# Peptides against a protein of PDB entry 5CWW, part 8

Target 1, 194 residues: chain A of PDB entry 5CWW
Amino acid sequence: VPKLQGPFDFDLNPEDEQDDEVELKDIYVIGEKPRVADLMRGEEEELEMMKEDQHNGLSLNIICLLSTSGQVKICLDIDGVEAQWLPPRSKNKRLFAPPPEPPSLLTFQTFDTLKPAEVTPDGWPMFSEDATSPYSFYVTHPAGITYISLTPWVFRLESELQSDSEAGTEFRIDLLAKGQGSERDRIFTQTRTQ

## One batch from the design tools (peptide; made by RFdiffusion4, then SolubleMPNN)

Design b2_p17_6_s4
Fold by OpenDDE base, seed 5:
Structure b2_p17_6_s4 (fold): chain B 194 residues (1-194), chain A 17 residues (1-17)
Amino acid sequence: as target 1 above (194 residues)
Amino acid sequence: TSELAKKLAALVKRRKA
């Protein structure tokens, strides 16, 4: 039987400590790149083809959260959360193991896709995938459609995660964190007169 | 941003260990 997971702790940037309870409407998950080398033991030719087709993705799960107001929060799974199953009914419940620490998500970026005047109480923003890129997606709302791309930072972060050298890592990570983050482009706006 | 950088750096360090 699958075990229910959560709640997750959100490790928010102190600057994003909004006291306001954000009502979530949708969640979009970008899975980590598969370790193809571990999956394809013995199929070297398919491994090479998959490496060529493997757009070098991030070795972390990305969780995107969308609020009623059109706020997007980009979170990283830093703990590597896996599917959990209920333990077999073993009689020996180790009663005294401290409860495991709840898994944490690291908030990478928070931004709005709607102007204040476009926000409505009955708003229903939704995520949709981009078939051309695993690290791009759309936010659809009655007021308009926003394109979002994580590509400006995701490949740079992966390069640091896979690097054998510690030299300059802290500096490059600092630049990554201070950068503009994700690309955003409003590709469609609904005009009230139509 | 500085706290984010510290957390990301710690993550990178843990993955390399």
Scores: peptide ipSAE 0.532, ipTM 0.933, DockQ to the pose 0.736
Fold by OpenDDE base, seed 1:
Structure b2_p17_6_s4 (fold): chain B 194 residues (1-194), chain A 17 residues (1-17)
Amino acid sequence: as target 1 above (194 residues)
Amino acid sequence: TSELAKKLAALVKRRKA
């Protein structure tokens, strides 16, 4: 039986002072790409072809949260949350280990996809995947459709995570954090018939 | 942004250890 996981602690950027209880409507998870080396333990020959085309995805899970107001929060799973199964009822009363600290999600970026005038009480924004990229997706709402891409920063972050050198890492990470972050483009807007 | 940078840097360091 799958174990229910949570609660998750959100390590919010201090700029997100909005303690406003944001009602979530949808969640979009971009799973970490499996390390090809771990999957290919048995097939040495296919390892070489996969190395070239590996747009090496981020070695972290990304959790995107969407509110009723069209706010998107991009979170990184920094603790590496894995699927957990309920242990078999072993009779041994294991001493009450203190409950493990809940896993934390690091908020990388928060942004809006709707204008204030487009927000409706009955609004139901939803995520949808982009078939062309695992790091791009759409937010659909009756008012319009917004394209989002994480590609501007994901590959840069992964390069730092995989680098053997510490030289310049802090500087590059600082630039990454200060950057515009995700690409966002409103690709469709519903015209209000006057 | 400075705090985010610090947390990301810490993450990178932890993955390299």
Scores: peptide ipSAE 0.532, ipTM 0.933, DockQ to the pose 0.709
Fold by OpenDDE base, seed 4:
Structure b2_p17_6_s4 (fold): chain B 194 residues (1-194), chain A 17 residues (1-17)
Amino acid sequence: as target 1 above (194 residues)
Amino acid sequence: TSELAKKLAALVKRRKA
């Protein structure tokens, strides 16, 4: 039986308005890609395919949250939350371990996909995947469709995570954090036929 | 952004250790 996970603690960016009660409508998870080093412990034959896939995905899970208002929050799983199965009912271990600290998500970016005038009380924005990239997706709402890509920063972040050198890491991370972040493009807008 | 950078840097450091 799968173990129910959560609640998650959100380590929010200081730019996130703390007071806005965000009603979530959808969640989109981009699973971590295995590290090349972890794969090298496995079968040698997969090594060649991974070298060619220069597109080393992020070694962190990404959790995207979507609100009723069309707000997207991009979060990084910094704790490495794995799918948990209920251990066989071993009775005794429950009592004394302090409840594990809830896993934390680091909020990388928050942005809106809808204009204020497009937000409706019964809005139903939804995520959908991009078949061409694991790090791109769409937000669909009756008012329009927004394309989102995490590619501008994901590969750079992964490069830092995999780098053996600490030289310049802080600087590059600072640039990453201050950068434009995710790509966002409204690809369709529903025209209100007045 | 500075806090984000700090947290990301800490993450990177933790993963390299």
Scores: peptide ipSAE 0.533, ipTM 0.933, DockQ to the pose 0.714
Fold by OpenDDE base, seed 3:
Structure b2_p17_6_s4 (fold): chain B 194 residues (1-194), chain A 17 residues (1-17)
Amino acid sequence: as target 1 above (194 residues)
Amino acid sequence: TSELAKKLAALVKRRKA
């Protein structure tokens, strides 16, 4: 049985100036790609295909959070949270180990998918997968559909994580953090027939 | 953004060590 994990601590949560209790409606997880070294212990043939797919995904889990207002928060799992399973009912009362410190999520980016006038009390935004890319997805709301892609920064971040040289890393990361971040495109807008 | 950059840089350094 999977163990419930949480609470998560949000590092660098911009002071949401809005005291508004952001009610979360959906969560979307993009799992880390396995390290090539871990795959090399298996079939040699899979290794050749992975070398050609230069699109090595991020070696971090990405957690996307969606609010009732259509706000998206992109978080990075910097601590490497793994799935935990409930231990088998062993009779031994394990001594109360202090609860492990809650894992931290690094907030990379926060943005809106809806205009203020499109936000409704009964609105229910949802995530959906893009079948063409693991790092792209959609936010669907009655007012419209927004395409989101993390590809502009994900591959750059992974390149820094895998680089053997520290030279220029801080500069390139600074540019990445100051960049435009994720791609967003409203692909559909529901016309309210007045 | 400067704080984000610092946190990301720290992450990269930890993974390379």
Scores: peptide ipSAE 0.534, ipTM 0.934, DockQ to the pose 0.780

Design b2_p17_7_s2
Fold by OpenDDE base, seed 4:
Structure b2_p17_7_s2 (fold): chain B 194 residues (1-194), chain A 17 residues (1-17)
Amino acid sequence: as target 1 above (194 residues)
Amino acid sequence: MTLAQKLTKLVKERKAK
């Protein structure tokens, strides 16, 4: 049985976003690319060929949250939250284990996909995958469809995570963090039938 | 900490493992 995970703590949540005010409607998870080195423990020769494939994804889970208002929050799973199955009822529930610290998500970016006039109380925006890229997706709302791509930063971040040298990392990360972040494009807008 | 600082910390911690 899958274990319900949460609550999650959000690192760097904007101060103005009272978490209590944001009604979440959908969640989209982009799983981490498996570390080829971890998968290929024992097959060294195939590891070199798959190193080229290491550049095809982030070694962190990405959690995207979508509110009723069409706000998207892009979060990085810094703690490596794995899908937990309910442990078999082993009798030794150490009753006294301090509650595990809630897993922390690092808020990378927050942005709106809807204009204020498009927001409705009954609005139900939803995520949809992009079949062409694991790091791109759509937000669908009755008012319109927004394309989102994480590609502008994901591969750069992964490059830093996989780099053998710390030289210049701080500078490159600073540029990454201050950049435009995710690509966002409204690909469809519902015309108000007058 | 800024986002950049947090990310930098993350990168450094991952490299140290």
Scores: peptide ipSAE 0.556, ipTM 0.940, DockQ to the pose 0.760
Fold by OpenDDE base, seed 5:
Structure b2_p17_7_s2 (fold): chain B 194 residues (1-194), chain A 17 residues (1-17)
Amino acid sequence: as target 1 above (194 residues)
Amino acid sequence: MTLAQKLTKLVKERKAK
């Protein structure tokens, strides 16, 4: 039986974001690029085609959270959270292992997709995938549809994760963290027919 | 720690494995 995981700790929550006040409505997970070498048990030809595709992804899981207010939080799985299974009912519960520290998510970016006047108490924003890119998606709300892309930073972060040299890493990461972050574009707005 | 500091730590830890 799969073990229920959570709660997750958010390592960089802005002080003003009381987690207790944010009602989450949806979650969108972008899995890490597969380690093709681990999956392709000796099929060399498919390995080469997938290697080209593997250069186009992040070696971290990305967790996107969506609130009732249309706030999006982009989090990185830095600990590499794996699926956990309930241990078989073996009688030797080592009762005394301190509970493992809860897995941490690193908050990379938080932003709004709705204007304050568009927020409704009964609003139900939802994520939907972009068929053309694993790192792009949409937020759909009755007030409108917002396109989001993580591509401006994802590939730069992966380049740092895969770099053989530490030279300049701190500088480039500082630029990445201070950058514009994710792309956002409101592609549709519902006109109130007054 | 800032976001930049945490990301830098992550990158360094991944390279050390």
Scores: peptide ipSAE 0.555, ipTM 0.940, DockQ to the pose 0.756
Fold by OpenDDE base, seed 3:
Structure b2_p17_7_s2 (fold): chain B 194 residues (1-194), chain A 17 residues (1-17)
Amino acid sequence: as target 1 above (194 residues)
Amino acid sequence: MTLAQKLTKLVKERKAK
């Protein structure tokens, strides 16, 4: 039986965002790229062919949150949240170890997909995947469809995580954090027939 | 800590393992 995980603490949430007022409607998870070295433990020959593919993803889970207002929050799993299973009902009342500290998510970016005039009380925005890229997705709302891509920063962040040298890392990360972040494009807008 | 400082810390901690 899967174990219910949470609550999650949000690290670096903007102080002005009273998270208590944000009604979440959907969640989209982009799993970390499997460590080829961990999967190929014992098969040296296949490791060389997969080294070229090492540049194709982030070694962190990404958690995207979507509110009723069309706000998207992009979070990074810095603690490495793993799927937890309830232990089989062994009769031994093992003293429940104190619950581990709640895992922290790092808020990377927050942005709106809707204009204020497009927000409705009964609006139900949803995520959907892009079949062409693991780091791109859509937000669908009755007012329109927005394309989102994480590719502008994901591969740069992974390059820093995989680099053997610390030289210039602080400077490049500062540029990444202050940059424009994710690509956002409104691909469809519903015309209000008056 | 800023976002940049936390990301830098994360990168350094992963390289030290």
Scores: peptide ipSAE 0.553, ipTM 0.940, DockQ to the pose 0.751
Fold by OpenDDE base, seed 1:
Structure b2_p17_7_s2 (fold): chain B 194 residues (1-194), chain A 17 residues (1-17)
Amino acid sequence: as target 1 above (194 residues)
Amino acid sequence: MTLAQKLTKLVKERKAK
């Protein structure tokens, strides 16, 4: 049986966004690319294909949250939350270790996919994957469809995570954080029939 | 801490392991 995980703390949420007031409608998780070392139990031929793929993803889980208002929050799993399974009932009452600190998600970016006039109380925006890219997805709402891509920053962040040198890292990360972040494009808008 | 500072810390911590 999967263990229920959470609650999660959100780090660097805008102060004005009391998380308690944001009704979430959907969640989209982009899993970290598996480390080649963890895959070494597979056939040698799969190892070569996976080495090329290691350069094409982030070594962090990304959690995307979608509100009723069409707000998207892009969060990074900085603590490396792995799926936990309930251990079989081993009899040993290990002493109550203090409850582990709740895992934190780092809010990387927040943006809206809907105009204020497009927001409806019964609106149900949803995520959908892009079959062509693991770091791109769509937000679908009755008012329209928005394409989102994390590619502008994901590969840059991964490059920093995998670099052997700290030289210039702070500067490049500062540029990354101050940049436009994720690509966002409204690919479809529903015309109001007058 | 700013986003940049937190990301920088994350990067540094991962390189130290």
Scores: peptide ipSAE 0.556, ipTM 0.940, DockQ to the pose 0.755

Design b2_p17_8_s1 (from b2_p17_8 with T2V E3K K4E E7K)
Fold by OpenDDE base, seed 1:
Structure b2_p17_8_s1 (fold): chain B 194 residues (1-194), chain A 17 residues (1-17)
Amino acid sequence: as target 1 above (194 residues)
Amino acid sequence: RVKELAKKLAELVKKRK
């Protein structure tokens, strides 16, 4: 039986505490790139072909949260939330493992997809995937459709995560943290026929 | 190493705000 995971603690800056009251409507999860070494333990020949494709993803899970107001939060799973299964009903070892610290999600970026005038109380924004990229998606709302791409920073972040050089890493990560480089483009706007 | 760098990222993101 799958174990229900959560609640997730959002390491929200106290300044963002006002954002905690935001009603979430949808969640979009971008899974970490598969560890080819773990998946291909039996198929060495396919491992080489997938290594070329391994440059195309982030080693961290990305959790995108969408509010009723069309606010998107891009969160990174730094702790590496793994699928937990309820332990088989094996007997008595109440190993009181201290409850694992609730996984914390790092809010990397927050932005709006709607203008204030487009926000409606009954609005129901939803995520949808982009078939061309795992790191791009759409936010669909009655007011319009917004294209989002994380590619401007995802690959740079992955490069830092995989870099063997410690020189300048902190500086480059700081730039990534400050850059908020997600692409956002309104591709469709619903014209209210007055 | 990924986890260590991810933690550094978290620290830097927290300092930004």
Scores: peptide ipSAE 0.313, ipTM 0.870, DockQ to the pose 0.109
Fold by OpenDDE base, seed 3:
Structure b2_p17_8_s1 (fold): chain B 194 residues (1-194), chain A 17 residues (1-17)
Amino acid sequence: as target 1 above (194 residues)
Amino acid sequence: RVKELAKKLAELVKKRK
């Protein structure tokens, strides 16, 4: 039986603590690339084919949050939250291990998909996947549709995470942290028929 | 190593003030 995990603590940048009660409407999760080497213990031939696919993903889970106002927060799971299963009902009173510290999510980027004039109190923006890329998605709102791609920074970040060289890593990670690398493109705008 | 780099990223993101 899957174990309910949470609540998650968001290490929000204290400056983004504008007390505006951001009402969240949707969540989009991009799972970490499968550790094929750990999953395919024993199937050596399939491992080589899947190694080529391993270059195409981030080793961290990405959690995207969407507010009523069309604000998107891109969060990274830096603690590596793994799926937890309830231990089989073994009758042995396993001493309640202290509850693990709640996992922290890192807010990597925050941006808007709507103009202030497009925000409505009854607006219900939603995420949808892009069938062509696991790191691209759409935000659909009555005012329009926005395409979002994380590809400009995801592959660079993964390259740093997998690099055996420490030379320049801190500098490159600092550039990633300071950069607004996600692509945003409004692909459709609803014309208000007056 | 991934965890260490992820922690460094977190520290640098927090310093974006």
Scores: peptide ipSAE 0.319, ipTM 0.871, DockQ to the pose 0.107
Fold by OpenDDE base, seed 2:
Structure b2_p17_8_s1 (fold): chain B 194 residues (1-194), chain A 17 residues (1-17)
Amino acid sequence: as target 1 above (194 residues)
Amino acid sequence: RVKELAKKLAELVKKRK
């Protein structure tokens, strides 16, 4: 039986603590890339082809959160949350190990998809996938549609995570942390017919 | 190693804020 996971702690900065009042409306999860080596044990040729596809995605899960106000938070699963199963009913009362600290999500980037004047109390923004890329998606609101792409930084981050060289890694990761280069483009705006 | 680098990223993200 699968175990219910959560709650997750958000590593929000104190400035983002005002986010405790953020009413979430939707969640969009981008799963980590599959461990091809584990799946393709025996197909060495297909393993090489998949290694050459530099587009295999990020080794971390990405959790996108969407508020009523159209605010998007891009969170990274740093702890690597895996599927958990209920332990078999072993009769032995194992000493309750203290519950592991709840997994934390790293807020990598926060941005708005709506202007303040577009925010409505009854607004219900939603995520939708981009069929062309697992790291791109749309935010749909009655006021308009916003395209979002994580591709500008995801592949660079993955390159660092997979690098064998420690030289310059800290510097490059610092640049990634500061850059927050997600693409955001309002592709449609609903004209209020007066 | 991925986890170590991810933790480093987390530290750096915290420092920027």
Scores: peptide ipSAE 0.317, ipTM 0.871, DockQ to the pose 0.109
Fold by OpenDDE base, seed 5:
Structure b2_p17_8_s1 (fold): chain B 194 residues (1-194), chain A 17 residues (1-17)
Amino acid sequence: as target 1 above (194 residues)
Amino acid sequence: RVKELAKKLAELVKKRK
C-alpha cells in the first residue's frame, strides 16, 4: 500500500520568510529524467531513443508553486524524494527508527507573473504544460497568460551534477544560485473592456 | 555525487543576498 508523504519543508531564503502568508493555488511537478538504463533492461531500441532525450533532463525533481497573487516559486528536490510503501504487517517489533527528517525542498527562484494592479482576491491562477518542452509551462490568470521556461539554467545545472571534474564546480554553482535565469514572457494580456 | 553537489547548491542559495 502506498504511504502518504509530506508535509514537505521548504528551505526559504530569509527574504522570502515574510511571504509565508502566501496562499498557494496550484502545483506543477517536473519529474527527474528517468534512469532508463535501470528500468529498460532488455529493450535496447527504446533505450537508444530515450538516451537521446535523457541528455536533455535534470536529475532532480522540480516543484513549482503558484500563489493567488501569481507568484511562482521554483523548488528543487535535493534529497531525492522516493515513493514509500507501508511496511508489510510483519509481527516483528517496529524498531523505532527515529522518524526520518522530513524531506526539504530548496527554493531556487521566486518571481511574479502579475502586476500588483492585476492581482484580485478571486483570481485563480493555474499551471499548464507546454507540449514542446518538459521544462517550459504557462501560468494562466484572468488578467493574462505568462510563458515560463527553466531551460536557461536546467541544462547548466545538470552539467554540473554530472561533471567528472571538481575544477571550478563551486564557482559555476555559485553563478547558478545567483543568476536566477528562468525565462518569463507575457504572451497574452486581457484588455479590460471599459 | 549528485547529492553532494545538490547540498552545495543549497548552501550557496541560502547565502545569496
Scores: peptide ipSAE 0.317, ipTM 0.871, DockQ to the pose 0.108

Design b2_p17_8_s2 (from b2_p17_8 with T2V E7Q E11Q K14E)
Fold by OpenDDE base, seed 3:
Structure b2_p17_8_s2 (fold): chain B 194 residues (1-194), chain A 17 residues (1-17)
Amino acid sequence: as target 1 above (194 residues)
Amino acid sequence: RVEKLAQKLAQLVEKRK
């Protein structure tokens, strides 16, 4: 039986976000790609050929949160949260270990997909996948559809996570933090028939 | 916020090395 996990702490959540005002409606998870080196352990010859072709995805889970107002929050799983299963019902009274500290998510980016005039109290925005890219998705709302791509920063972040070189790392990380660089494009807008 | 984010990302990179 799967174990319920949470709550999660959000590190670097904007202080101006009154937690009480943001009603979440949907969640979208982009799972980490397995490290090819860990999967190909023992196949050295195939590892060299795969290094060239694998635009290796991010070695972190990405958690996207969507509010009623169409706000998207992009969070990184920095602790490496794994799926947990309830232990088989062994009758032994395992002493209640103190609950482990809740895992933390790093808030990387927050942005809106709706204009203020498009926000409605009964709005129900939803995520949907892009079949052509694992790091792209859509936000669908009655007012319109927005395409989002994380590709501009995902590969840069992964390059830093895999780099053995410290040269220029600080500068490149500063650029990631300042620019963030997710693509956002409104591909459809619903015309209000008056 | 940006400086704090950069620091957290730097710590993450160091932890993986």
Scores: peptide ipSAE 0.584, ipTM 0.946, DockQ to the pose 0.763
Fold by OpenDDE base, seed 2:
Structure b2_p17_8_s2 (fold): chain B 194 residues (1-194), chain A 17 residues (1-17)
Amino acid sequence: as target 1 above (194 residues)
Amino acid sequence: RVEKLAQKLAQLVEKRK
């Protein structure tokens, strides 16, 4: 039986966001790319072809959170959360192990998809995938549709995670932190027929 | 916040090496 995971702590959550104030409506998870080397341990020739495809994703899970207000929070799974199963009913419950510290998500970026005037109390924004890219998605709300792409920074971050060189790493990470660079484009706006 | 984010990302990169 799968184990329920959570709660998650949000590292670097905006100070102005009290956790109690953000009503979440949807979650969108972009899974880490599997390490092809771990899957293809026997086929060296296919490993070379798939190495070219490995350059196309992040070795971290990305968790996107969507609020009622249309706020998107992009979080990185820095702890590498794996699927957990309920332990077999072993009689020796060590009752007194302190609960493990909750896993942390690193809040990479937060942005709005709606204008304040578009926010409605009954609004139900939802994520939907982009069939053309695993790192792009849409936020759909009654007021409109927003395209979001993480591609501008995902590949740069992955390059740092896979780099053997420490030279210039600090500088490039500083650029990532400052720029973040997610693409956001309102592709459709619902005209209120007066 | 940006500086803290950079530090956390740097720690992440270091942990993965």
Scores: peptide ipSAE 0.586, ipTM 0.946, DockQ to the pose 0.771
Fold by OpenDDE base, seed 5:
Structure b2_p17_8_s2 (fold): chain B 194 residues (1-194), chain A 17 residues (1-17)
Amino acid sequence: as target 1 above (194 residues)
Amino acid sequence: RVEKLAQKLAQLVEKRK
């Protein structure tokens, strides 16, 4: 039986965000690129085809959170949260292991998809996937639809994670932190037909 | 905040190497 996980701590959460004020409505998870080499032990031909696709992803899970106000929070799973299973009933060894430190998510970016005038208390913003890209998605709200792409920074971050060279790493990371670079495009706005 | 983010990302990169 799968174990319920959480709560998660948010590292570098904006100081002005009172956690109690942000009502979350949806969550969108972009899984890490599959470690096909570990899963496909023995199927070398399929492994080669999948390796080409593996070069196009982040080796971290991305957790996107959406509030009622249309705020999107992009978080990185830096600890590598794994699926946990309930121990079989017979091993009631209450290993009083100290409660493991809650896993941390790194808040990479926070941004709005709605204008203040578009925010409604009964709004139901939702995520939806982009079938063409694993790192792009839509936020749908009664006021409109916003396209979001993480591609501008995801591949750069992965390049740093996989880089054997330390040369220029600090500079490139600083640029990532400053620019963050998620694309946002309002593709549809609901015109209030008066 | 940006500087702290950069530091955390740098630590992440270092941890993965």
Scores: peptide ipSAE 0.586, ipTM 0.946, DockQ to the pose 0.750
Fold by OpenDDE base, seed 1:
Structure b2_p17_8_s2 (fold): chain B 194 residues (1-194), chain A 17 residues (1-17)
Amino acid sequence: as target 1 above (194 residues)
Amino acid sequence: RVEKLAQKLAQLVEKRK
């Protein structure tokens, strides 16, 4: 049986957001790319060829959160949260270890997909995947559909995570933090027929 | 906030080296 995880702390959540004000409606998780080195422990020659293919994903989970208002939060799993299962019933080791500190998510970016006039109290925005890219998705609302892509920054961040060189790292990270660079395009808008 | 984000990202990069 899967273990319920949470609560999670949100690091660098926008200061003006009282946690109580944001009603979440949906969640979209982009799983981390598996480490090729961990998968290929037995085949040394194929490891070198697959290192070139390591450029195809982030070594961190991305958690996207969607509110009733159409606000999207892009969060990074910095602690490496894994799926947990309930322990088998037999081991009564009630080690009252103090509850571990809740895992933290780093709030990378927050943006809106709806105009203020499009927000409705009964709105039910939802995520949907893009079959063409693991780092692209859609937000669907009765008022319209928004395409989102994380590709402009994901590969740059991964390059920094995998880099053995410290040269220019600070500068490139500063550019990532300032630009964030997610693409956001409204591909459909529902026209109110009068 | 941007400066704090940059610091957190830098710490993340350092933790993974």
Scores: peptide ipSAE 0.584, ipTM 0.946, DockQ to the pose 0.760

